# Designs tried in a protein design run: peptides against a protein of PDB entry 5D63. Part 8

Target 1, 292 residues: chain A of PDB entry 5D63
Amino acid sequence: SLRRGIYHIENAGVPSAIDLKDGSSSDGTPIVGWQFTPDTINWHQLWLAEPIPNVADTFTLCNLFSGTYMDLYNGSSEAGTAVNGWQGTAFTTNPHQLWTIKKSSDGTSYKIQNYGSKTFVDLVNGDSSDGAKIAGWTGTWDEGNPHQKWYFNRMSVSSAEAQAAIARNPHIHGTYRGYILDGEYLVLPNATFTQIWKDSGLPGSKWREQIYDCDDFAIAMKAAVGKWGADSWKANGFAIFCGVMLGVNKAGDAAHAYNFTLTKDHADIVFFEPQNGGYLNDIGYDSYMAFY

## One batch from the design tools (peptide; made by RFdiffusion4, then SolubleMPNN)

Design b1_p8_6_s2 (from b1_p8_6, 4 letters changed)
Fold by OpenDDE base, seed 2:
Structure b1_p8_6_s2 (fold): chain B 292 residues (1-292), chain A 8 residues (1-8)
Amino acid sequence: as target 1 above (292 residues)
Amino acid sequence: MDLTWPAP
């Protein structure tokens, strides 16, 4: 089953992603095919999939940017029915906004079926142009039509997945205690993480003994990421990944505070030094405490 | 551990 999470949804046939046009929150805003850039945020193309309790493989899809939901216009089963953004709630009973998402016959891509109409999300004619129509269209689960097959590139991790990534890292102290602050985390590309760091003013901040030292830098970075998240996205039910760690050196005679994020494959953590903006696989300390 | 011991 598809996990709760934030996804970039890409057509299996052409390099086009499911895009909410202009990121608009207006009811009836077209959902269209649009080009994307790998390893970037792709602002209008992120969707939070929320599983519906007791309804197998069925989700709402909330646009991360607008906070509106994928909606089949009037729930019509007619081929060519528009798919739009529309106001809604994560656990709605409105079948226009309920989507059954399961693996296609190829075992890698997914098909997206409207719960009520039983039609499928279709990139009409496989058109790769920006603004190409996405519509409900007749189909079956077994068909191989690439117009109705979608790759779900997961852009987030659960708290459990983050915990597992930390546990695999060799730079964790035997006394480690972790504190989980949220349930689901958007994982940023390093370029975006770095830009938030730059915009925070930390590159120009002066280290001062105790009054503004390692803990202040690390907490300021986390605060900057939190603010960026709140200011950037209208959807709720997720956070932006940015951890704080306290660590001790090998000799046991020095401690440090620093940040960390996840690698692209979400399997490992990478340390971030907020005093200089560096990413490190080994920061020279073993973590005895983290919150994220 | 107290971060002030020492905190670079």
Scores: peptide ipSAE 0.055, ipTM 0.781, DockQ to the pose 0.259; fails the geometry check
Fold by OpenDDE base, seed 1:
Structure b1_p8_6_s2 (fold): chain B 292 residues (1-292), chain A 8 residues (1-8)
Amino acid sequence: as target 1 above (292 residues)
Amino acid sequence: MDLTWPAP
């Protein structure tokens, strides 16, 4: 079954993603097909899927940027019914905003069925143009029509998944203690992570013994990422991944504070040095403490 | 031994 998380939702037939037009929070804002750039944020095209307790395979879909929810207009079962952004809540009982999401017959893509109307989210005519209509349309789970098949590219990790990635890393000290601060984390492309670092002013900050040294840089980076998250996204219930570590060198006579994030495949961590903006697979320290 | 603080 589909896990709770943030997804980029891409049509199985054409290179088009589910996009909230202009990222607008207004009720009735069209959800449309739009081109995307792989391995980038794609601001208006990220959706938080929140599973509904005790309702199998059923979710709300919150647009990360606008904080509004995917909504089938008037819950109509008519083919061609508009799918829009609309105000809502993660655990709503409004069937206009409840979506049953299960694997299609091809075993890779998903279909998105409105819980009430039983119609499916459809890229009308498979139109690959920017602004193409997305609508509720009649269908069945077994049909192979690519207009109604969607790849869910997961852009986030749970705290448990992050914990597992850390545990697999060879640069973890035997005394390691980790502290989890949130439940779900948007994982940024390195380019975005670096841009936040640049915008924070850290590249121009000067190392000063104890008064502004490694721990200050690492905490400042985490604070910058947190602020960026708060300023960029209107949805709640997730954080932006940016960890802080304390590590000890092999000799056991020196320690360092640094950041870390996850690799693109989310399977591993990569260390980030906030004093120079470098990404490293080996920062020269074994972590004995992290919070993220 | 335990370190009292990280540096540099």
Scores: peptide ipSAE 0.053, ipTM 0.795, DockQ to the pose 0.168
Fold by OpenDDE base, seed 3:
Structure b1_p8_6_s2 (fold): chain B 292 residues (1-292), chain A 8 residues (1-8)
Amino acid sequence: as target 1 above (292 residues)
Amino acid sequence: MDLTWPAP
């Protein structure tokens, strides 16, 4: 079954993603096919899938940027019915905004069925052009039509997945204690993470003994990422991944504060030094405490 | 074991 999380949803037939036009929060904003760039944010193309309790394989899909929800216009079962962004809530009972998402017959892609109409999200004519129509269309779960098959590329991790990534890293002290602050985290590309660091003013900040040293840099970076998240996205129920660690060196006679994020495959962590913007697999310290 | 405060 599909897990709660943030997804980039890509057509199985052509290089097109499900896009909320202009990221607009207006009711009735078209959802369209649009080109995307791998390993980037793709601002208008991220969707938070929230599972509906006690309804198997059924979700709302919230656009991360606009905070609005994928909506089948009037819940119509007619082929060609518009799919739009519309105001809603994560646990709505409105069948226009409830989507059953299960594996297609190929076992790798998913189909997205409207709960009420039983029609499927369809990239009309498999059109790969920007602005191509996405509509509700008749279909069956076992059909192989790529117009109705979608890859769900996971862009987030749960707190449990982050915990697991930390646990298998070799630079964790035996006394390590971790503290989880949120439930689901958007994982940023390094380029975006670095840009937030630059925009925070930290590259121009002066190290000063105790008054503005490693812990201040690390906390300032986390605060900058938090603010960036709040300023960038209208959806709720997720955070932006940016951890803080305290570590001790091998000799046990020096400690440091630093940041960390997740690798592209979400299987490991990479350390980030907020004093110089560097990414390191080994920062020279073993973490005895983290919060993220 | 108590550690020194984080630095640098």
Scores: peptide ipSAE 0.059, ipTM 0.802, DockQ to the pose 0.161; fails the geometry check
Fold by OpenDDE base, seed 4:
Structure b1_p8_6_s2 (fold): chain B 292 residues (1-292), chain A 8 residues (1-8)
Amino acid sequence: as target 1 above (292 residues)
Amino acid sequence: MDLTWPAP
């Protein structure tokens, strides 16, 4: 079954993603097919899938940018019914905003069925152009039509997955204690992470003994990421991944504070030095504490 | 025991 998380949803037939047009929060904003760039943030194309308790394989889909929800217009079962963004809540009972999401017959892609109408989210005519219509359309779970098949590329990690990635890293001290601050984390591309770092003013910040040293840089980076998240996204129920670590060197006579994020495949962590903006697989310290 | 050093 599909896990709770943030997804980039890509058509199985053409290089088009499910896009909320202009990221608008207005009720009735069209959801359309749109081009995307791999390994980028794709602002209007991220969807938080929230599983509905006690309803098998059924979710709401919240657009991260707008905070609005995928909505089948009037819940109509007519082929060609518009799919739009509309105000809602994560655990709504409105069948216009409830989507049953299960694997297609190919075992890799998913189909997205409206809970009420039983029609499927369809990239009309498989049109790959920007702004192509996405609509509810008649279908079955076993059909192979790529217009109704979607890859769900997970762009987030749970706290448990982040914890597991940390546990796999060789640069963890035997005394390590980790503290989890949130439940689900959007994992940023390094380019975005770096841009936040630049915009924070940290590149121009001066190291000063104790008053503004490694811990201040590391905390400032985390605060900058947190603020960026709050300022950038209208959806709730997730955080932006940015960790802080305290580490000790091999000799046990020096300590450092630094940041970390997750690799592209979410399987490992990479260290980030907020004093210079560098990414490192080995920062020269073993972490005895982290919070993220 | 808290681990404290002059921080780089």
Scores: peptide ipSAE 0.052, ipTM 0.783, DockQ to the pose 0.129

Design b1_p8_6_s3 (from b1_p8_6 with W3L Y7A)
Fold by OpenDDE base, seed 4:
Structure b1_p8_6_s3 (fold): chain B 292 residues (1-292), chain A 8 residues (1-8)
Amino acid sequence: as target 1 above (292 residues)
Amino acid sequence: PDLSWPAP
């Protein structure tokens, strides 16, 4: 079954993603097909899938940018019914905003069925153009039509997945203690992470003994990412991944505070030095504490 | 040890 998380949802037939037009929070904003750039944030094309308790394989889909929900207009079962953004809540009982999401017959893509109408989210005519219509359309779970098949590319990790990635890293001290701050984390591309770092003012900050040294830089980066998240996204129920680590060197006579994020495949961590904006696989310290 | 950077 599909896990709770943030997804980039891409058509199985053409290079088009499910896009909330202009990221608008207005009720009735069209959801459309739109081009995307791999390994980028794709602002209007991220969806938080929240599973509905006690309703098998059924979710709400919240647009991260607008904070509005995928909504089948009037819940109509007519082919060609518009799919729009509309205000809602994560655990709504409104069948216009409830979507049953299960694997298609190909075993890799998903189909998205409206809970009430039993119609499927359809990229009309497989149109790859920007602004192409996405609508409810008749179908069955076993049909192979790529207009109704979608890849769900996971853009977030659970706290457990982040914990597992840390545990796989060789630069962890035997005394390591990790502290989880949130439940689900959007993982940023490095380019976005770096831009937040630049905008924070840290590149112009001066190291000063004790008064503004490594721990201040690392915490300032964490705070900058948190603020960026709050300022950038209207949806709730997730955080932006940015960790802080305290580490000790091999000799045990020096310690450092630094940041870390996850690799593109979410399987590993990469260290980030907030004093110079560098990414490293080995920062020269073994972590005895992290919070993220 | 106390946190520090750069290493002395």
Scores: peptide ipSAE 0.103, ipTM 0.801, DockQ to the pose 0.269
Fold by OpenDDE base, seed 3:
Structure b1_p8_6_s3 (fold): chain B 292 residues (1-292), chain A 8 residues (1-8)
Amino acid sequence: as target 1 above (292 residues)
Amino acid sequence: PDLSWPAP
């Protein structure tokens, strides 16, 4: 079954993603097909899938940017019914905003069925143009029509997945203790992570003994990422991944505070030095404590 | 040990 998480939802037939037009929070904002760029944020095209308790394979889909929900207009079963953004809640009982999401007949892509109408989210005519209509349309789970098949590209990790990535890293001290702050994390591309670092003012910050040294830089970076998250997204129920580590060198006579994030495949961590903006596979320290 | 890694 599909896990709770943030997804980029891409059509199986053409290079088009499910896009909330202009990221608008207004009720009735069109959801459309739009081009996307791999390994970027794609601001208006991220959806938080929240599973509904005790309803198999059924979710709400919250647009990360607008904080509004995917909504089938009037819950109509008519082919061509508009799919829009609309205000809602994660655990709503409104069938206009409940979506059953299961594997298609090809075993790789998903189909998105409205819980009430039993129609499917359809990229009308398979149109690859920006602004192409997305609508509810008649169909069956067994049909192979790519207009109704979608790849769910996971853009987030659970706290458990992050914990597992840390655990397999070779630069973790035997005394390591990790502290999980949140449940689900949007993982940023390095370019965005670096831009947040630049905008924080840290590149121009002066190292000063004790009063503003490695721990201050590492905490300032984490605070900057947290603020960026709050300022950028209207949806709730997730965090932006940015960890802080304390580490000791091999000799055991020096310690350092630094940041870390996840690799593109979410399987490993990469260290980030907030004093120079560098990414490293080996920062020269073994972590004895992290919080993220 | 104390946390005091210098800037590059």
Scores: peptide ipSAE 0.109, ipTM 0.830, DockQ to the pose 0.216
Fold by OpenDDE base, seed 2:
Structure b1_p8_6_s3 (fold): chain B 292 residues (1-292), chain A 8 residues (1-8)
Amino acid sequence: as target 1 above (292 residues)
Amino acid sequence: PDLSWPAP
């Protein structure tokens, strides 16, 4: 089954993603095919999939930017029915906003079926142009039509997945204690993470003994990421990944506070030094505490 | 130990 999470949803046939036009929160805003740039945020193309309890393989899809939900217009089963953004809630009972998502016959891509109409989300004519129509269309689960097949690229991790990534890292002290702050985390590309760091003013901040040293830098970075998240996205139910660690050196006579994020494949952590903006696989300390 | 970086 598809896991709860944030997804970039890409057509299996052409390089087009499911896009909420202009990221608008207005009811009836068209959902369209649009080009995307790999390894970037793709602002209007991120969707939070929330599983519906006791309804197998069924989700709401909330646009991360607008906070509105994928909606089949009037719940119509007619081929060509518009798919739009519309106000809603994560656990709605409205069949217009309930989507059964299961793997296609190829075992890699997914099909997206409206719960009520039983029609499928279709990139009409496989059109790769920006603004191409996405509509409900007749189909079956076993058909191989790429117009109705979608790759779900997961852009987030659960707290459990983050915990597992930390546990695999060799730079963790035997006394390590981790504190989980949230349940689901959008993982940023390093370029975006770095830009938040730059915009925070930390590159120009002066290290001062005790009054503004490593712990202040690390906490300031986490605060900057949190603020960026709150200011950037209208959807709720997720956080932006940015960890803080406290570590001790091998000699046991020095300690440091630093940040960390996840690698692209979400399997490992990478350390971030907020005093200089550097990414490191080994920061020279073993973590005895983290919160994220 | 006390948190500080760079170390004195």
Scores: peptide ipSAE 0.101, ipTM 0.803, DockQ to the pose 0.272
Fold by OpenDDE base, seed 1:
Structure b1_p8_6_s3 (fold): chain B 292 residues (1-292), chain A 8 residues (1-8)
Amino acid sequence: as target 1 above (292 residues)
Amino acid sequence: PDLSWPAP
């Protein structure tokens, strides 16, 4: 079954993603096919899938940018019915905003069926142009039509997945204690993470003994990422991944505070030095404490 | 140990 998380949803037939037009939060804003840039944020094309308790394989899809939900207009079963952004809640009972999402017959892509109408999210005519219509359309689960098949590229991790990634890292001290702050985390590309670092003013900040040293830099980066998240996205129920670690060197006579994020495949962590903006696989310290 | 790395 599809896990709770943030997804970039890409058509199986053409290089087009499900896009909320202009990221608008207005009711009735068209959801359209749009080109995307790999390994970037793709601002209007991220969707939080929230599973509905006690309803198998059924979700709401919240646009991360607008905070509105994927909505089948009037819940109509007519082929060609518009799919739009509309105000809603994560655990709504409105069948216009409930989507059953299961694997297609190819075992890799998913189909997205409206819970009420039983029609499927369809990239009309497989049109790869920007602004192409996405609509509810008749179909079946076993059809091979690529207009109704979607890859769900997961852009987030659960706290458990982050914990597992940390546990696999060789630079963890035997006394390690980790503290989880949130449940689901959007994982940023390094370019975005670096841009937040630049915009925070940290590159121009001066190291000063005790009063503004490694722990201040690491906490300032965490705060900058948190604020960036709050200012950038209208959806709730997730955080932006940025960890803080305290580590001790091999000799046990020095300690450092630093940040960390996840690798592109979400399987490992990478260390980030907020004093110079560097990414490292080995920062020279073993972590005895983290919060993220 | 004290957290102060690195000095300029």
Scores: peptide ipSAE 0.106, ipTM 0.824, DockQ to the pose 0.211

Design b1_p8_6_s4 (from b1_p8_6, 5 letters changed)
Fold by OpenDDE base, seed 3:
Structure b1_p8_6_s4 (fold): chain B 292 residues (1-292), chain A 8 residues (1-8)
Amino acid sequence: as target 1 above (292 residues)
Amino acid sequence: MDLTYPAP
């Protein structure tokens, strides 16, 4: 079963992603095919999939940017029916906004079936052009038509997955205590993480003994990421990944505060030094405390 | 273990 999470949804046939036009929150905003750039945020192309309790393989899809939901216009079963953004809720009973998402016959891509109409999300004619129509279209689960097959590239991690990534890292102290702050985390590309760091003013901040030292830098970075998240996205039910750690050196006679994020594959953590913007696999400390 | 406060 597809896990709750944030996904970049890419067509299996052409290099197009499911895009909410202009990221608009207006009811009836077209959802279209649009080009994307790997290893970037792709602002209007991120979707939070929320599984519906007690309804197998069925989800709402909330656009992360607009906070609106994927909606089959009038729930019509007619081929060519528009798929739009529309106001909604994560656990709606409106069949226009309920999507059964299961693996296609190829075992890698997914098909997205409207719960009510039983039609499928279709990139019409497999058109790779920006703004290409996405519509409900007749189909079957076993069809190989790439117009109706989608890769779900997961852009987030659960708190449990983050915890597991930390546990695998060799730079964790035996006394480590971790504290989870949220349930699901959007993982940023390093370029975006760095930009937030730059915009926070931390590159120009002066280190001062105790009054503004490592812990202040690390907390300021986390606060900056939190604010960036709140200011950038209208959807709820997720956070932006940015951890704070306290660590002790191998000799046990020095401690440091720093940040960390997840690697691209989400399997490991990488340390971030907010005093200089550097990413390190080994920051020279073993973490005895983290919150994220 | 006796941990110092985080620095620098």
Scores: peptide ipSAE 0.328, ipTM 0.868, DockQ to the pose 0.164
Fold by OpenDDE base, seed 4:
Structure b1_p8_6_s4 (fold): chain B 292 residues (1-292), chain A 8 residues (1-8)
Amino acid sequence: as target 1 above (292 residues)
Amino acid sequence: MDLTYPAP
């Protein structure tokens, strides 16, 4: 079954993603097909899937940017019914905003069925143009029509998944203690992470003994990412991944504070030095503490 | 007591 998380949802037939037009929070804003750039944030094209308790394979889909929800207009079962953004809540009982999401017959893509109407989210005519209509359309779970098949590319990790990635890293001290701060984390592309770092003012910050040293830089980066998240996204129920670590050198006589994020495949961590904006696989320290 | 603290 589909896990709770943030997804970029891409059509299985053409290079088009499910996009909330202009990221608008207005009720009735069209959801459309739109081009995307791999390995970028794709602002209006991220959806938080929240599983509904006690309803098998059924979710709400919240647009991260607008904080509004995928909504089948009037819950109509007519083919061609508009799919729009609309205000809602994660655990709504409104069947216009409830979506049963299960694997298609190909075993890799998903189909998205409206809970009430039993129609499917359809990229009309497989149109790859920006602004192409996405609508409810009749169908069945076993049909192979790519207009109704979607890849769910996971853009977030749970705290458990992040913990597992840390545990796989060779630069963890035997005394390591980790502390999670949230439950689900959007993982940023490095380019976005770096831009937040630049905008924070840290590139121009001066190191000063104890009063503004490595721990201050690392915490300032964490705070900058947190603020960026709050200022950028209207949806709730997730955080932006940015960790802080304390590490000890091999000799055990020096310590450092630094940041870390996850690799593109979410399987590993990469260290980030907030004093210079560098990414490293080995920062020269083994972590004895992290919070993220 | 260990007095080592993080440094640059």
Scores: peptide ipSAE 0.326, ipTM 0.859, DockQ to the pose 0.144
Fold by OpenDDE base, seed 2:
Structure b1_p8_6_s4 (fold): chain B 292 residues (1-292), chain A 8 residues (1-8)
Amino acid sequence: as target 1 above (292 residues)
Amino acid sequence: MDLTYPAP
């Protein structure tokens, strides 16, 4: 079963992603095929999948940028019916906005079926051009038509997954205590993480003994990422991943405060030094406390 | 464990 999370949804046949046109929050905004750049944010192409309790394999899909939901126009079962962004709620009962998402016959891609109409999200004619029509179309779960098959690239982690990544890292002290702040986290590419760091003013901040030292830098980075998240996305029910750690050196006579994020595959953490913007696999300290 | 405060 598909997990709750944020997904980049890519066609199985051509290099096109499900895009909310211009990221507009207006009702009836077209959802279209659009090119994407791997390992980037792809602003208008991120979707929060919220599972519906007691309805097997069924979700709402909220556009992360606009805060609107994927909607089959009038819930029509006619082939070619428009799929648009529309206002809604995560746990709506409106069948126009309920999507059954299960693996296709190839075992890797997914098909997206409207709960009410039983038609499938279709990249019409497999058109790879920007702005290509995405519509409801007749189909079956076992068909191999790539126009109706989609890869769900997960862009977020649960707090449990983040906890597991930390637990696998060798630079964790035996006294470690972690504190979870949220339930689901968008994981940023390093380039975006670095840009937030640059925009925060931290590169020009002066280290001063105790009054503005390592803990101030680390907390300022966390605050900058939080603000960036709030200012960038209209959807709710997720946070932006940026951790703070306190660590002790091997000798046990010095401590440091620093940040951390997740690697691309979400399986490991990488340390971030907010005083210089560096990414490190070993920062020279073993963490005894984290919050994220 | 008694730890010093984080620095530098």
Scores: peptide ipSAE 0.326, ipTM 0.867, DockQ to the pose 0.160
Fold by OpenDDE base, seed 1:
Order: structure tokens, then sequence, then C-alpha cells
Structure b1_p8_6_s4 (fold): chain B 292 residues (1-292), chain A 8 residues (1-8)
């Protein structure tokens, strides 16, 4: 079954993603096909899938940017019915905003069926142009029509997945204690993470003994990422991944505070030095504490 | 661990 998380949803037939037009939060804003840039944020094309308790394989899809929800207009079962952004809640009972999401017959892509109408999210005519219509359309689960098949590229991790990634890393001290701050985390590309670092003013900040040293830099980076998240996205129920670690060197006679994020495949962590903006697989310390 | 705080 599809896990709770943030997804970039890409058509299986053409290089087009499900896009909320202009990221607008207005009711009735068209959801359209749009080109995307790999390994970037793709601002209007991220969707938080929230599983509905006690309803198998059924979700709401919240646009991360607008905070509005994927909505089948009037819940109509007519082929060609518009799919739009509309105000809603994560655990709504409105069948216009409930989507059953299961694997297609190819075992890799998913189909997105409206819970009420039983029609499927369809990239009309497989049109790869920007602004192409996405609509509810008749179909079946076993059809091979690529207009109704979607890849769900997961852009987030659960706290459990982050914990597992940390546990696999060789630079963890035997005394390590980790503290989870949130449940789901959008994982940023390094370019975005670096840009937040630059915009925070940390590159121009002066190291000063104790009063503004490694822990201040690391906490300032965490705070900058948190603020960036709050200012950038209207959806709730997730955080932006940015960890803080305290580590000790191999000799046990020096400690350091630093940040960390996840690798592109979400399987490992990478260390980030907020004093110089560097990414390292080995920062020279073994972590005895983290919060993230 | 001999240090009581992280540095630098």
Amino acid sequence: as target 1 above (292 residues)
Amino acid sequence: MDLTYPAP
C-alpha cells in the first residue's frame, strides 16, 4: 500500500507531472499536466498523501504549496470532469476529495480513482504540453492506458525512516541518543538546502569562542530551515528535514555540533557543516546526540 | 568523553 508522504506524481506515458496551476489556493484552480525539472523542488507539483483511517488504500491529496486538496468537480462520474484544487481537510468525508490509490497492472505505476465516482485521474489525450487538462475519466484497474498511470516519486521520509538511515551510518557513537521532533519530513535537494543556508546569513557570520560557535551555527541553520518551511508551504502535517548533531572525535577529546540531511535515495545521512556550507560523508565525529 | 561542550 502507498505510504503516507509527500509525492511528486509523474505520468507514466509522458514527462508531465500533476501541477496545481500557479499554486493558487482559490477554489476551482485547475490541476494540470506540467513539465518538471528532475532533482528540484517543483513547487506546485508536490502532494501530501494522507491515508484515511479504516478505508483501505484511500487518501486525500493536499497540494503542499497551496494547502488545498485534489477535488473532482461536483464528484461527477462523467468523462472529462475537471480535477481542481479546493479547500478541504486531511480526513474529510467528502467523496469529491477521496482518492483510492493502488498499483496498476504493471506493478510499478499507480492509478488514482475517485472514491465516489469510481473514475480515474486522467491526463487527457496524454498531452505533454504545459497546462494540459487533467480530468476524471472512465477506466478500470487492469487497463494499460498510460493516461491514467502515475509514478509516485516519494519526496519525504517518515521519522522511522530517518531513524533507520541514522542507525546505518558508521559515524554514530555507542552512547548515541536521538530525539525525533516531527513525523514526516520533506527532504530537500542539496541545492535548496544550500540556498537556505546562504539566505540565512550564516556564510557571513563570524565564529566567536563559545558565544557564537559550532552549536550556534547548527541551531541557526535548523531555525532557518524551519522558517523557510513555514514561509514556503501552506500545507500542514510535515516538516523540512534538517538535523542537529553533537559528535565526539575518535580520541574522545573533542566534540562538535553540526547539521545533517538525507541523501537523494533517503537511505543514508550526509553531514552538513554550517560554518562553511560543506557536505561530508565523514565529518570526523561520531554522533552521541541528535534531534531532527 | 572528556569535554563538557562541543567546540569549535
Scores: peptide ipSAE 0.318, ipTM 0.863, DockQ to the pose 0.162

